# Peptides against a protein of PDB entry 4Z5W, part 185

Target 1, 305 residues: chain A of PDB entry 4Z5W
Amino acid sequence: IPDVFLELNKLWYFSAQSNLFNGEMPRSLSNSRSISLLSLRNNTLSGQIYLNCSAMTNLTSLDLASNSFSGSIPSNLPNCLRLKTINFAKIKFIAQIPESFKNFQSLTSLSFSNSSIQNISSALEILQHCQNLKTLVLTLNFQKEELPSVPSLQFKNLKVLIIASCQLRGTVPQWLSNSPSLQLLDLSWNQLSGTIPPWLGSLNSLFYLDLSNNTFIGEIPHSLTSLQSLVSKENAVEEPSPDFPFFKKKNTNAGGLQYNQPSSFPPMIDLSYNSLNGSIWPEFGDLRQLHVLNLKNNNLSGNIP

## One batch from the design tools (peptide; made by RFdiffusion4, then SolubleMPNN)

Design b2_p25_7_s3 (from b2_p25_7, 12 letters changed)
Fold by OpenDDE base, seed 5:
Structure b2_p25_7_s3 (fold): chain B 305 residues (1-305), chain A 25 residues (1-25)
Amino acid sequence: as target 1 above (305 residues)
Amino acid sequence: SREEELIKRLEEEIEKIKEEEEKLK
């Protein structure tokens, strides 16, 4: 990528995704005052990620995913006062989340999926201070660590939590009950144990639950049959979060092509590949919005309702 | 929105990871 961004003083959006760009990020790009959206995803960019947050005052979204960047996570990113969204998926940092991220009040969406992030306890302790954090993706990190169950952890505004494929030990953490706006929870492909807690059924906005491929035991909590988002369409909290694509209100009125972009996440309960026992509750029939119920590869018995 | 586009990309990346893991079982 050429080092010409100083002259591009009106450049608001730069997307160079899915190319064959190599080398480092241009210094003029890292100092751009005009850029609001930067996407360099799916390239072969290398070196350390450096952004001059004092210069990049308009930066709102950063997508560097699927690159060959190395070194530490940029600790100065919280100084980018308008930066809301970060995608660092598939960047092999071999690092912990910087302590400076406690101050990252502009942050709404963060992904480190498959980024060789270490120390889940420190990561969650830091990220809980991000009061505007709605989406957190930490899949394929923290290999064989313990998922912290510290009740003091608070993600009050969290809507999406995905921590799959980490081989995490522990139980479903009680601190998630402090996230009443949670819509999507994926803890699949871990080594989580114990029982599925009944308080999951109290998450009235939860429409997608994946606990598959764990070591959960006991009965399916009856409270899952009362997940309000799956019982009725009306109780799908139409917070028009203008930021969440999932609940595009079918604006019935405008005769335009309803791009039913199918949400990539259908309303789902996946409890498959566990050691759950007991019966299937007949009251799963009340979940009129449920598209996928996956209970395969358990120790369930009795009649199918 | 821009946040919507990022979320959608994250979704697509996660879905691919899950499909790859399901094929390995």
Scores: peptide ipSAE 0.031, ipTM 0.683, DockQ to the pose 0.039; fails the geometry check
Fold by OpenDDE base, seed 4:
Structure b2_p25_7_s3 (fold): chain B 305 residues (1-305), chain A 25 residues (1-25)
Amino acid sequence: as target 1 above (305 residues)
Amino acid sequence: SREEELIKRLEEEIEKIKEEEEKLK
């Protein structure tokens, strides 16, 4: 990428995604005062990620995913006071979340999916201080670590938590009960054990639950049949913020046709590939908004309702 | 929104990862 961004003083959006760009990120780009959205995803960019947050005062979204960047996670990103959304998926950092991220009050969405992040306990302890954090994706990290169940952890505004494919040990963490706005929980492809906790059914906004491919035992908690978001559209106490992509926004195309964009996340309960026993609750029939109920590869018995 | 589009891309990346893991079973 050429080092010409100093002359582009009106450039608000730069997208050079899905190209063959190599080398380092241009210094003029790292110092751009005008750029609000930067997307360089799916390239072969290399070196250390450096952004001059004192210069990049308009930066609101950063997508550097699927690049050959190396080194540490940029600890100065919290100084980018308008930076809301970060995608660092598929960047091999081999690092911990910087302690400076405790101060990242502008942060709303963060992904480190498949980024060789280490120390989940430290990561969650740090990220709980991000008061505006709504979306957290940590899939394919923390290999064989223990998922912390510290009751003091608080993600008050969390809507999406995805920590799949980490081979994590432990139980479904009680601190998730402190996230009443949680809409999507994916803890699939771990080594989580114990019972599925009944308090999950109290998450009134939870419409997507993936606990598949774990080592859960016991019965399916009956409280899952009472998930308000799955019972009725009208009784969903909080319509998820229109800014949340997972909801079937009726795309009113300009022609008045309401295309239901299929949510990439349909209303779902996936408990497959566990060691769950007991019966399927007939009250799953009350979940009128449920699209997918996956209970395969368990020890369930009795009648199918 | 821009945040929605970024999240959608993350979703697509996660789905692909899950599909790859299902093939490893």
Scores: peptide ipSAE 0.037, ipTM 0.688, DockQ to the pose 0.040; fails the geometry check
Fold by OpenDDE base, seed 1:
Structure b2_p25_7_s3 (fold): chain B 305 residues (1-305), chain A 25 residues (1-25)
Amino acid sequence: as target 1 above (305 residues)
Amino acid sequence: SREEELIKRLEEEIEKIKEEEEKLK
């Protein structure tokens, strides 16, 4: 990419995604005062990620995903006071989340999916201080670490939590009960054990639950048959954030959530590939908004209701 | 919105990761 962005003093959006760009990010781009949205995803860009946050005062969204960047996570990103959204998926950092991210109050959405991030305990301890954090994706990191169960962890405004394919040990963490706005939880493809806790059924906004491919035991909590978001659209305590594309409320008269965009997660409970026992609750029939119920590859018994 | 567009991109990335994980089963 040429180093000409100083001349582009009115450029608020730059997207050069899904090209064959290589080399480093231009210094003039890293110093752009005008850019609000920067997407360079799916290229072969390399070197250290550096952004001059004192210059980039309009930066609100950064997508650098699927590039060949290396080195540390930029610890100065919290100084980008308008930066809301970061996608660093598929960037191999081999690093921990910087302590400076405790101060990242503008942050609303963060992905480090498949980014070789280490120390989940430190990551969650840091990121809980991001009071505006709604979306957190940490899939394919923290290999064989223990998911912290520290009850003091608080993600009050969290709507989407995805920590899949980490081979994480531990149990479903009680601190998730402090996230009443949680709409999507994916902890699939881990080594999580114990029972599925009944308090998951108290997450009234939860419409997508994936606990598949773990080592959970015991019965399916009956409280999952009472997930308000799946019983009725009207009884959902929190309307799905208009910021989440999952729920384009089409106009009132068309009864179906038209998941017309391929990227929308269906209302789902996936508990497949565990060691769950007992019966399938007949009251799963009360979940009128549920599209997918996957209970396969468990030790369930009795009648199919 | 701008946030919706980024969330959509994150969703598409997550969905692709899940599809890759399902192929490993």
Scores: peptide ipSAE 0.030, ipTM 0.672, DockQ to the pose 0.037
Fold by OpenDDE base, seed 2:
Structure b2_p25_7_s3 (fold): chain B 305 residues (1-305), chain A 25 residues (1-25)
Amino acid sequence: as target 1 above (305 residues)
Amino acid sequence: SREEELIKRLEEEIEKIKEEEEKLK
């Protein structure tokens, strides 16, 4: 990418995604005072990620996903006082979350999916201080670590938590009960054990639950038949809108399904590929908003209601 | 929304990974 952004003092949005760009991010781009939305995803960009947060005072969204960046996660990102949205998916950092992220009060949505992030205990301890954090994606990290169950962890405003495919050990952590606005929970493809806790059915906004491909035992909690978001439409969950400003390219070609609805997630309970036993509760028939109930590959018995 | 498109891309990335992991079992 050429180093020509100094003259572009009115540039609010820059998207150069899905090209063949290589080399480093231009220094003039890292110093842009006008840019609010930056997407360089799906290129071959390399080197250390650097942003001059004192210059980039309008930056609200950063998508650098699927690039060849290396080195540490930039510890100065919390100094970008308007930065809400970060996508660093598929960047192989081999790093921990910086301690400075405790001060990241503008942060609403964060993805490190498949980014070789280490130390889930430190990551969650740091990120709980992000009071505005609504969406957290940590899939394909923390390989074979233990999911911390420390009751002091608090994600008060969390709406979306995805920590799939980490081979995580432990149980469904009690600290998730401190997230009453939780709408989507994916802990699938781990090595989580114990029973599914009954307090999950008290999460009145929870409409998508994936606990599939774990080692859960015992009965399905009857409280899951009372998930209020799946019983009634009137509690229509404010769709988990991560504050990610992505321009819909109005592709003028008429045939693209405008997914006009903010939740791409179907209302779902997936408990498949566990060691659950007992009966299927007839009261699952009360979940009138449920689209997908997946209970396959368990030890369930009795009648199908 | 803009938010929907990243969630969707993250979902599509997670779904592809789940499909690849299902093929490896």
Scores: peptide ipSAE 0.026, ipTM 0.667, DockQ to the pose 0.043; fails the geometry check

Design b2_p25_8_s1 (from b2_p25_8, 14 letters changed)
Fold by OpenDDE base, seed 5:
Structure b2_p25_8_s1 (fold): chain B 305 residues (1-305), chain A 25 residues (1-25)
Amino acid sequence: as target 1 above (305 residues)
Amino acid sequence: SLNIKAYDANNNDITELIKEIIEKS
């Protein structure tokens, strides 16, 4: 991308996604005082991500996903005082979340999906300080780490949490009970164990639950039959509209290309591919807003209601 | 052709202007 943005003093929105741009981000763009929304996603941009946050005072959205950037996550991003949305998916950082992100009060939506992020404990300990954080996507990171269950972790305003395909160990973390606004939880394709906790059914805004492809045992919590968002239309939650596209991994074979289709998130409970036992609760029939109930490949017994 | 969208602070579409500037550089 040529270094021509100095004269573009009125540029507010710039999207140059899905081109063949290579090299570094132009310095004039990294110093733009006018730009509010920047998308350079799906290019071959390289080098270190640098943004002059003291200059970029209008920056509200940053999408650099699917580029060849390297090095550390830019620790100065919290100094971009209006920056709400960051999409760093598919940037191979091989890094931890910067400690400076504790101060990232403007942050509302963050994706590091498939970005070689390390140390989930540190990441969550840092990101819990982002009081305005509503959407957090950490899929395809933290390989074989343990999902921390530290009760002090608190994501007060969290609506969307996706931490899929990390081979994470541990249990469904109790600190999620401190997220009463949670609408979407995806912890699929991990090595999570233990029982599914009954407090999960107390998340009255939860309309999408994916715990599939784990090692959960015990009975399905009966409290899941009482998920308020799924009982009536009055309790129906609007689909989260993230500032960046969510990509659902279609459950085709282990080596399948992530079909980057924006997927609607239908009202869903997926507990498939676990070791759950006991009965299928007939009261799942009371969940009139539920579109998908997937309980296959468990040790469930009794009559299918 | 480049896949660009650009708007100014007044929400004017400046896409073609920016494409031209980028293509000439």
Scores: peptide ipSAE 0.594, ipTM 0.956, DockQ to the pose 0.881
Fold by OpenDDE base, seed 2:
Structure b2_p25_8_s1 (fold): chain B 305 residues (1-305), chain A 25 residues (1-25)
Amino acid sequence: as target 1 above (305 residues)
Amino acid sequence: SLNIKAYDANNNDITELIKEIIEKS
């Protein structure tokens, strides 16, 4: 990418995604006063990520995903006072989240999917201080770590939590009960154990639940048959989605399905590939908004309703 | 082990191994 952005004093949106750009990010772009939306996703950009937050006063969205950047996560990003959305998916940092992110009050949406992030405990302890954080994606990190269940953790405004495919140990964390606005929860493809907690059915906005491919035991909580978002068409106030899409792969070889917003996910309960027992509750029939109920590969018994 | 079938809202059998990995690329 040429270093010519100093002359582009009216540039508010720059999208150069899915090209063949290589080398470092241009210094003039890192100092742009006008840029609001920056997307360089799916290139071969390299080097250290650096943004001059004192100059980039209009930056609201940053997508650098699927690049060959290296080194540390930029600790100065909280100084970008308007920066709301960050996509750092598939950047191999081999790092922990910087402590400076405790001060990241503008942050609403963050993805580190498949970014070689380490120490999930530290990550969640830091990110709980981001009072405006609504979307958090941490898929394909934290290999074989334990999902912390510290009751002091609070994500009051969290709407989307995706921590899939980490081989995480532990249980469904109690601190999620402090997230009453949660709409989408994906903890699939881990080594989570224990019972599915009944308080999940009290999350009135929860329309997408994936707990598949874990080691959960016990009965399906009857409270899941009373999820209000799945019983009635709530007027889901379309809250601002992140500026970056979600991708769902059905298998290791399939192309990812792109979802532009959380509301584009089908209403779903997936509890498949666990060790759940007991009956299928007939009251699942009351979930009139439910599109997918997946209970396969469990130890369930009784009648199929 | 009861092979409990997964159903969609239309009672279609969706029994395929869905490895659902949500990535942001």
Scores: peptide ipSAE 0.015, ipTM 0.502, DockQ to the pose 0.014
Fold by OpenDDE base, seed 1:
Structure b2_p25_8_s1 (fold): chain B 305 residues (1-305), chain A 25 residues (1-25)
Amino acid sequence: as target 1 above (305 residues)
Amino acid sequence: SLNIKAYDANNNDITELIKEIIEKS
């Protein structure tokens, strides 16, 4: 991309997605005082991500996903005082989340999906300090790490948590019970074990639950049949609308994780491909807003309601 | 053609202006 943005002092929104642009991000763009929304996603941009946050005083949304950027996560991003949304999906950082992100009070939505992020314990300990954080996507990171269960972790305003396909060990973490506004939870395609905790059914805003492809045991908590968001339309929560597209894992026949299309998140409970036992609760029939109930490939007995 | 969308602070579409600047550089 040419370094021509110096004279573009009124540029507020700039999207240049899917153009095969190569090289570094233009320095004039990294110093833009006017730009609020920047998307350079799905190019071949390279080098270190650098933003002059002291100059970029209007920056609110940044999408650099699916580029060939390298190096560390920019530790100065919390100095972009209006920056709310960051999409760094599919950038190979091979890094930890910077400690400076403890101060990232403007942050509302963050994706590092498939970005070679390491140390989930440190990541969650840092990000819990982001008081405005509503959407967190950490899919395809932290390979074979343990999901921390530290009860002191608090994501009070969290609406969307996606930590899928990490081969994570551990249990469903108790600290998620401190997130009463949680709407979407995806912990699928991990190595999570233990029982599914009954307190999940107390998350009154939870309309999408994916715990599929884990090693969960025991009975399905009866409390899941009383998820308020799935019982009545009055409790139907507005779909989370992050400034960046959510991508669902589609198993294409070629085994590749395609994160290429915004997927709608229908009201769903997916507990498939576990070791759950006991009965299928007939009271799942009371979940009138539920579009998808997937309980297949378990040790369950009885009829599907 | 380049996949560009650009707006100024007044919501004026400046896409073609930006494309022209990028293509001439």
Scores: peptide ipSAE 0.610, ipTM 0.959, DockQ to the pose 0.859
Fold by OpenDDE base, seed 3:
Structure b2_p25_8_s1 (fold): chain B 305 residues (1-305), chain A 25 residues (1-25)
Amino acid sequence: as target 1 above (305 residues)
Amino acid sequence: SLNIKAYDANNNDITELIKEIIEKS
């Protein structure tokens, strides 16, 4: 991309997706005072990501996903005082989240999906300070780490948490009970163990739960049959407008990660491919808003209602 | 052709202007 953005002092939205652009980000673009929404996704851009946040005072959305950027995560991004949405999916950083992100009060939506991020404990300890954080996608990182269960972790405004396909160990963390606005939880394709906690049924906004492909044991908590968002339409929460494309890994048994953008997340409970036992609760029939109940490949007795 | 979309602060479509600048550089 040529360094021609200096004269473009009124440029507010710029999308240059899927053009095979190579080299570094143009310096004039990294210093743009006018730009609010920037998308350079799905190119071959390289080098370090640098943004002059002192100049980029209008930047609200940044999508650099699926590029060949390297090096550290830009620690100065919290200085972009209006920056709400960051998509860094498929950028191979091989890094930890910067400590400076504790100060990232403008941040509402963050994706590091498949970005070789390390140290989930540090990541969550840092990101809990982002008081406006609503959407957090950390899929395909933290390989074989332990999901921290530290009760002091608090994501007060979290609506969407996706930490799938990390081979994470541990249990469903109790600190998620401090996220009463949680609408979507995906912890699928990990090595999580223990029982599914009953307090998940107290998350009145939770309409999408994926705990599939783990090592959970014990009975399905009866409290999941009373998820308020799934009982009645009156409790139907506005679907979180995806600030960035959520890539669901379609569970094609064939190893092709087709990141289809699901336009919507259907109301779903997926507990499949665990070691759950006991009965299938007939009261799942009371969940009138539930579109998908997947309990297959468990040690459950009885019929799916 | 480049897959570009660009708008100014007034929501005017400046896509072709930006393409021309990028292609001539």
Scores: peptide ipSAE 0.608, ipTM 0.960, DockQ to the pose 0.870

Design b2_p25_8_s2 (from b2_p25_8, 14 letters changed)
Fold by OpenDDE base, seed 1:
Structure b2_p25_8_s2 (fold): chain B 305 residues (1-305), chain A 25 residues (1-25)
Amino acid sequence: as target 1 above (305 residues)
Amino acid sequence: SLNIKAFDSNNNDITEEIKEIIEKS
């Protein structure tokens, strides 16, 4: 991308996605005072990500996903005082989340999906301080780490949490019970164990639950048959609308479904490919808003509702 | 052709102007 943005003092929205652009991000773009929404996704841009946050006073959305950037996560991003949405998916950082992100009060939506992020304990400890954080996507990171169950962790405003395909160990973390606005939880394709906790059924806004492809044991909590968002439409909480798409990987060889908004996810409970036992609760039939119930490949007995 | 979309602060579409600047550089 040529370094021509100095004179473009009225540029507010700039998307240059999928152009095979190579080289570094233009310095004039990294210093743009006018730009609010920037997308350079799906190029071959390289080098270290640098943004002059003191100059970029209007920056609200940043999508640099699917580029060849390298180095550390820019620790100065919290100085971009209006920056709400960050998509750094498919950037190979091989890094931890910077400690400076404790101060990232403008942050509402963050994706590091498939970005070689390390130390989930530190990441969650840092990100819990982001009081406006509603959407967090950490899929395909933290390989074989343990999902922390520290009760002091608190994501009060979290609506979307996706930490899939990390081979994470541990249990469903009790600190998620402190997230009453949670709408979407995906912890699929991990090595999570123990029982599914009954308090998940108390998450009244939860319409999408994916715990598939884990090592969960015991009975399905009966409380899941009373998820209020799946019983009635009246609990349609305003969804976070991040400026970046979500990707669900169906199969290793299938192109991931791209969803532009969490609302594009069907109301779903997926507990498939676990070691769950006991009965299939007939009261799942009371979940009138549920589109997909997947309980296959468990040790369940009885009739399918 | 480049996949560019650009708007100014008044929501005017400036895509073609930006494309021309980028392509001439």
Scores: peptide ipSAE 0.610, ipTM 0.960, DockQ to the pose 0.870
Fold by OpenDDE base, seed 4:
Structure b2_p25_8_s2 (fold): chain B 305 residues (1-305), chain A 25 residues (1-25)
Amino acid sequence: as target 1 above (305 residues)
Amino acid sequence: SLNIKAFDSNNNDITEEIKEIIEKS
């Protein structure tokens, strides 16, 4: 990308996706005073990500996903006082979340999906300080780490949490009960164990639950039949308009996590591929907004209602 | 052709202007 952005003082939205751009981000772009939304997704950009937050005072959205950037996550991003959305998916950082992100009060949506992020405990400890954080995607990181269950963790405004395909150990963390606005929870394709906690049914905004492909045991909590968002249309929460495309893992038998299409998240409960036992609650039939109930590959008795 | 979209603060499409500058550089 040429270093011509100094003259482009009217440029507010700039998307240059899928152009095979290589090299570093041009210095003039990293110093743009005008740009509010920057997307350079799906290029071959390299080097260290650097943004001059003192210059980039209008920056509200940053999508650098699917590039060849290296090095540390830019620790100065919290100084971009209007920066709300960050998509760093498929950037191989091999890093931890910077401690500076405790101060990231403008942050509303963050994706590090498949970004070689390490230390989930530190990541969650840091990110809980982001008071405006609504969407957090951490899929394909933290390989074989333990999902922290520390009750002091608090994501008050969290609406979307996706931490799939990490081979995470542990249980469904109780600190999620402190997120009453949670609409979407995906913890699929981990090594999570224990029982599914009944308090999940108290998340009145939860319309999408994926706990599939874990090692959960015990009965399905009856409280899941009372998920208010799934009972009536009047309780239908506005779909989280993701500021960045969420890629649903299609359960296609083909091993590639092809996050291809921004799929709408249908109202769903997926508990498949666990070790759950007991009865299938007939009261799942009362969930009139539920589009997908997947309970297959468990030790359950009875018929799906 | 480059896949660029560009808008000003008033949501005016300035894509072609920006493309020309980038392509000539």
Scores: peptide ipSAE 0.618, ipTM 0.960, DockQ to the pose 0.805
Fold by OpenDDE base, seed 5:
Structure b2_p25_8_s2 (fold): chain B 305 residues (1-305), chain A 25 residues (1-25)
Amino acid sequence: as target 1 above (305 residues)
Amino acid sequence: SLNIKAFDSNNNDITEEIKEIIEKS
């Protein structure tokens, strides 16, 4: 990308996604006083990500996903006082989330999906301080780490949490009960164990639950048959419009997580591919807003309702 | 052709202007 942005003092929205741009981000772009929305996703940009937050005072959205950037996560991003949304998916940082992100009060949506982020405990400890954080995507990181269950963790405004395909150990963390506004939870494709906690059914805004492909045991909590968002249309939650494309893992077998299309999140409970036992509750029939109930590949008995 | 979208602070589409500048540089 040419270093021509100094003269572009009226440029407010700039998207140059899905090109063949290589090299570093131009210095004039990193110093743009006018740009509010920046997308450079799906290029071959490289080097260290640097943004002059003292200059970039209008920056509200940053999408650098699917580039060849390297090095540390820019620790100065919290100094971009209007920055709400960050998509750093598929940037291979091999790093921890900076401690400075404790101060990231403008942050509403963050994705590090498949970004080689390390230390989930530190990441969640830091990000809980982001009081405005609504969407958090941490899929394909933290390989074989333990999902922290520290009850002091608190994500008050969290609407969307996706931490899939990390091979995470542990249990469904109790600190999620402190997120009463949670609409979407995906913890699929981990090594999570224990029982599914009954308090999940108290999340009145939860319309999408994916706990599939784990090692959960015990009965399905009967409280899941009473998920208020799924009982009636009056309780129907508007689908979170992600500020960045969410990519569903299509059920295709092998290797390629084709995170290509923003797929709508239908009202869903997926508990498939676990070791759950006991009955299939007939009261799942009361969940009239539920589009997908997937309980396959468990040790469940009885009639499918 | 480059896949660019650009708008000014008044939401005017300046895509072609920006493309021209980027393509000439």
Scores: peptide ipSAE 0.608, ipTM 0.958, DockQ to the pose 0.864
Fold by OpenDDE base, seed 2:
Structure b2_p25_8_s2 (fold): chain B 305 residues (1-305), chain A 25 residues (1-25)
Amino acid sequence: as target 1 above (305 residues)
Amino acid sequence: SLNIKAFDSNNNDITEEIKEIIEKS
């Protein structure tokens, strides 16, 4: 990408996706005073990510996903006082989340999906301080780590949590009960164990639940038949989605489905490929908004409604 | 051709202007 952005003082939205651009991000772009939304996703850009936050005073959205960037996560990003959305998916950092992200008050949406991030405990301890954080995607990181269950963790405004395909150990963490606005939870393709907690049915905004491909045991909580968002349309709070797409892998070998918005996810309960036992509750039939109920590959008895 | 989209602060499409500058550089 040429270093011509000093002259481009009217440029507010810039997307240059899928162009096979190589080399480093141009210095004039990293110092742009005009740019609010920047997307360079799906190129071959390399080097260290650096943004001059003192110059980039209009920056609100950053998508650098699917590039060949290396080195540290830029610790100065919290100084970009208007920066709300960050997509760093598929960048091989081999790093932990910077401690400076405790101060990232503008942050609303973050993805590090498949970014070689390490230490999930530190990541969640840091990111809980982001009071405006609504969307968090940490899929394909933290290989074989333990999902922390620390009761002091609080994500009060969290709406979307995706931590799939990490081979995570542990249980469904109780600290998620402190996220009453949670709409989408995906913890699929881990090694999570224990029982599915009944308090999940108290998450009145939860319309998408994927706990598939784990080692959960016991009965399906009857409280899941009372998820208010799946009973009535009136509880569907549409919130603004991140400017970056979400990807769900259907299987290890399939291309992920791209969803542009959390609201574009079908209302779903997927508990498939566990060790759940007991009855399939007939009251799942009362979930008039539910599009997909997947309970296959369990030790369940009864009829699927 | 480059896959570029560009807008100003008033949502005016300036894509072709930006492409021309990038392609000439």
Scores: peptide ipSAE 0.600, ipTM 0.958, DockQ to the pose 0.799

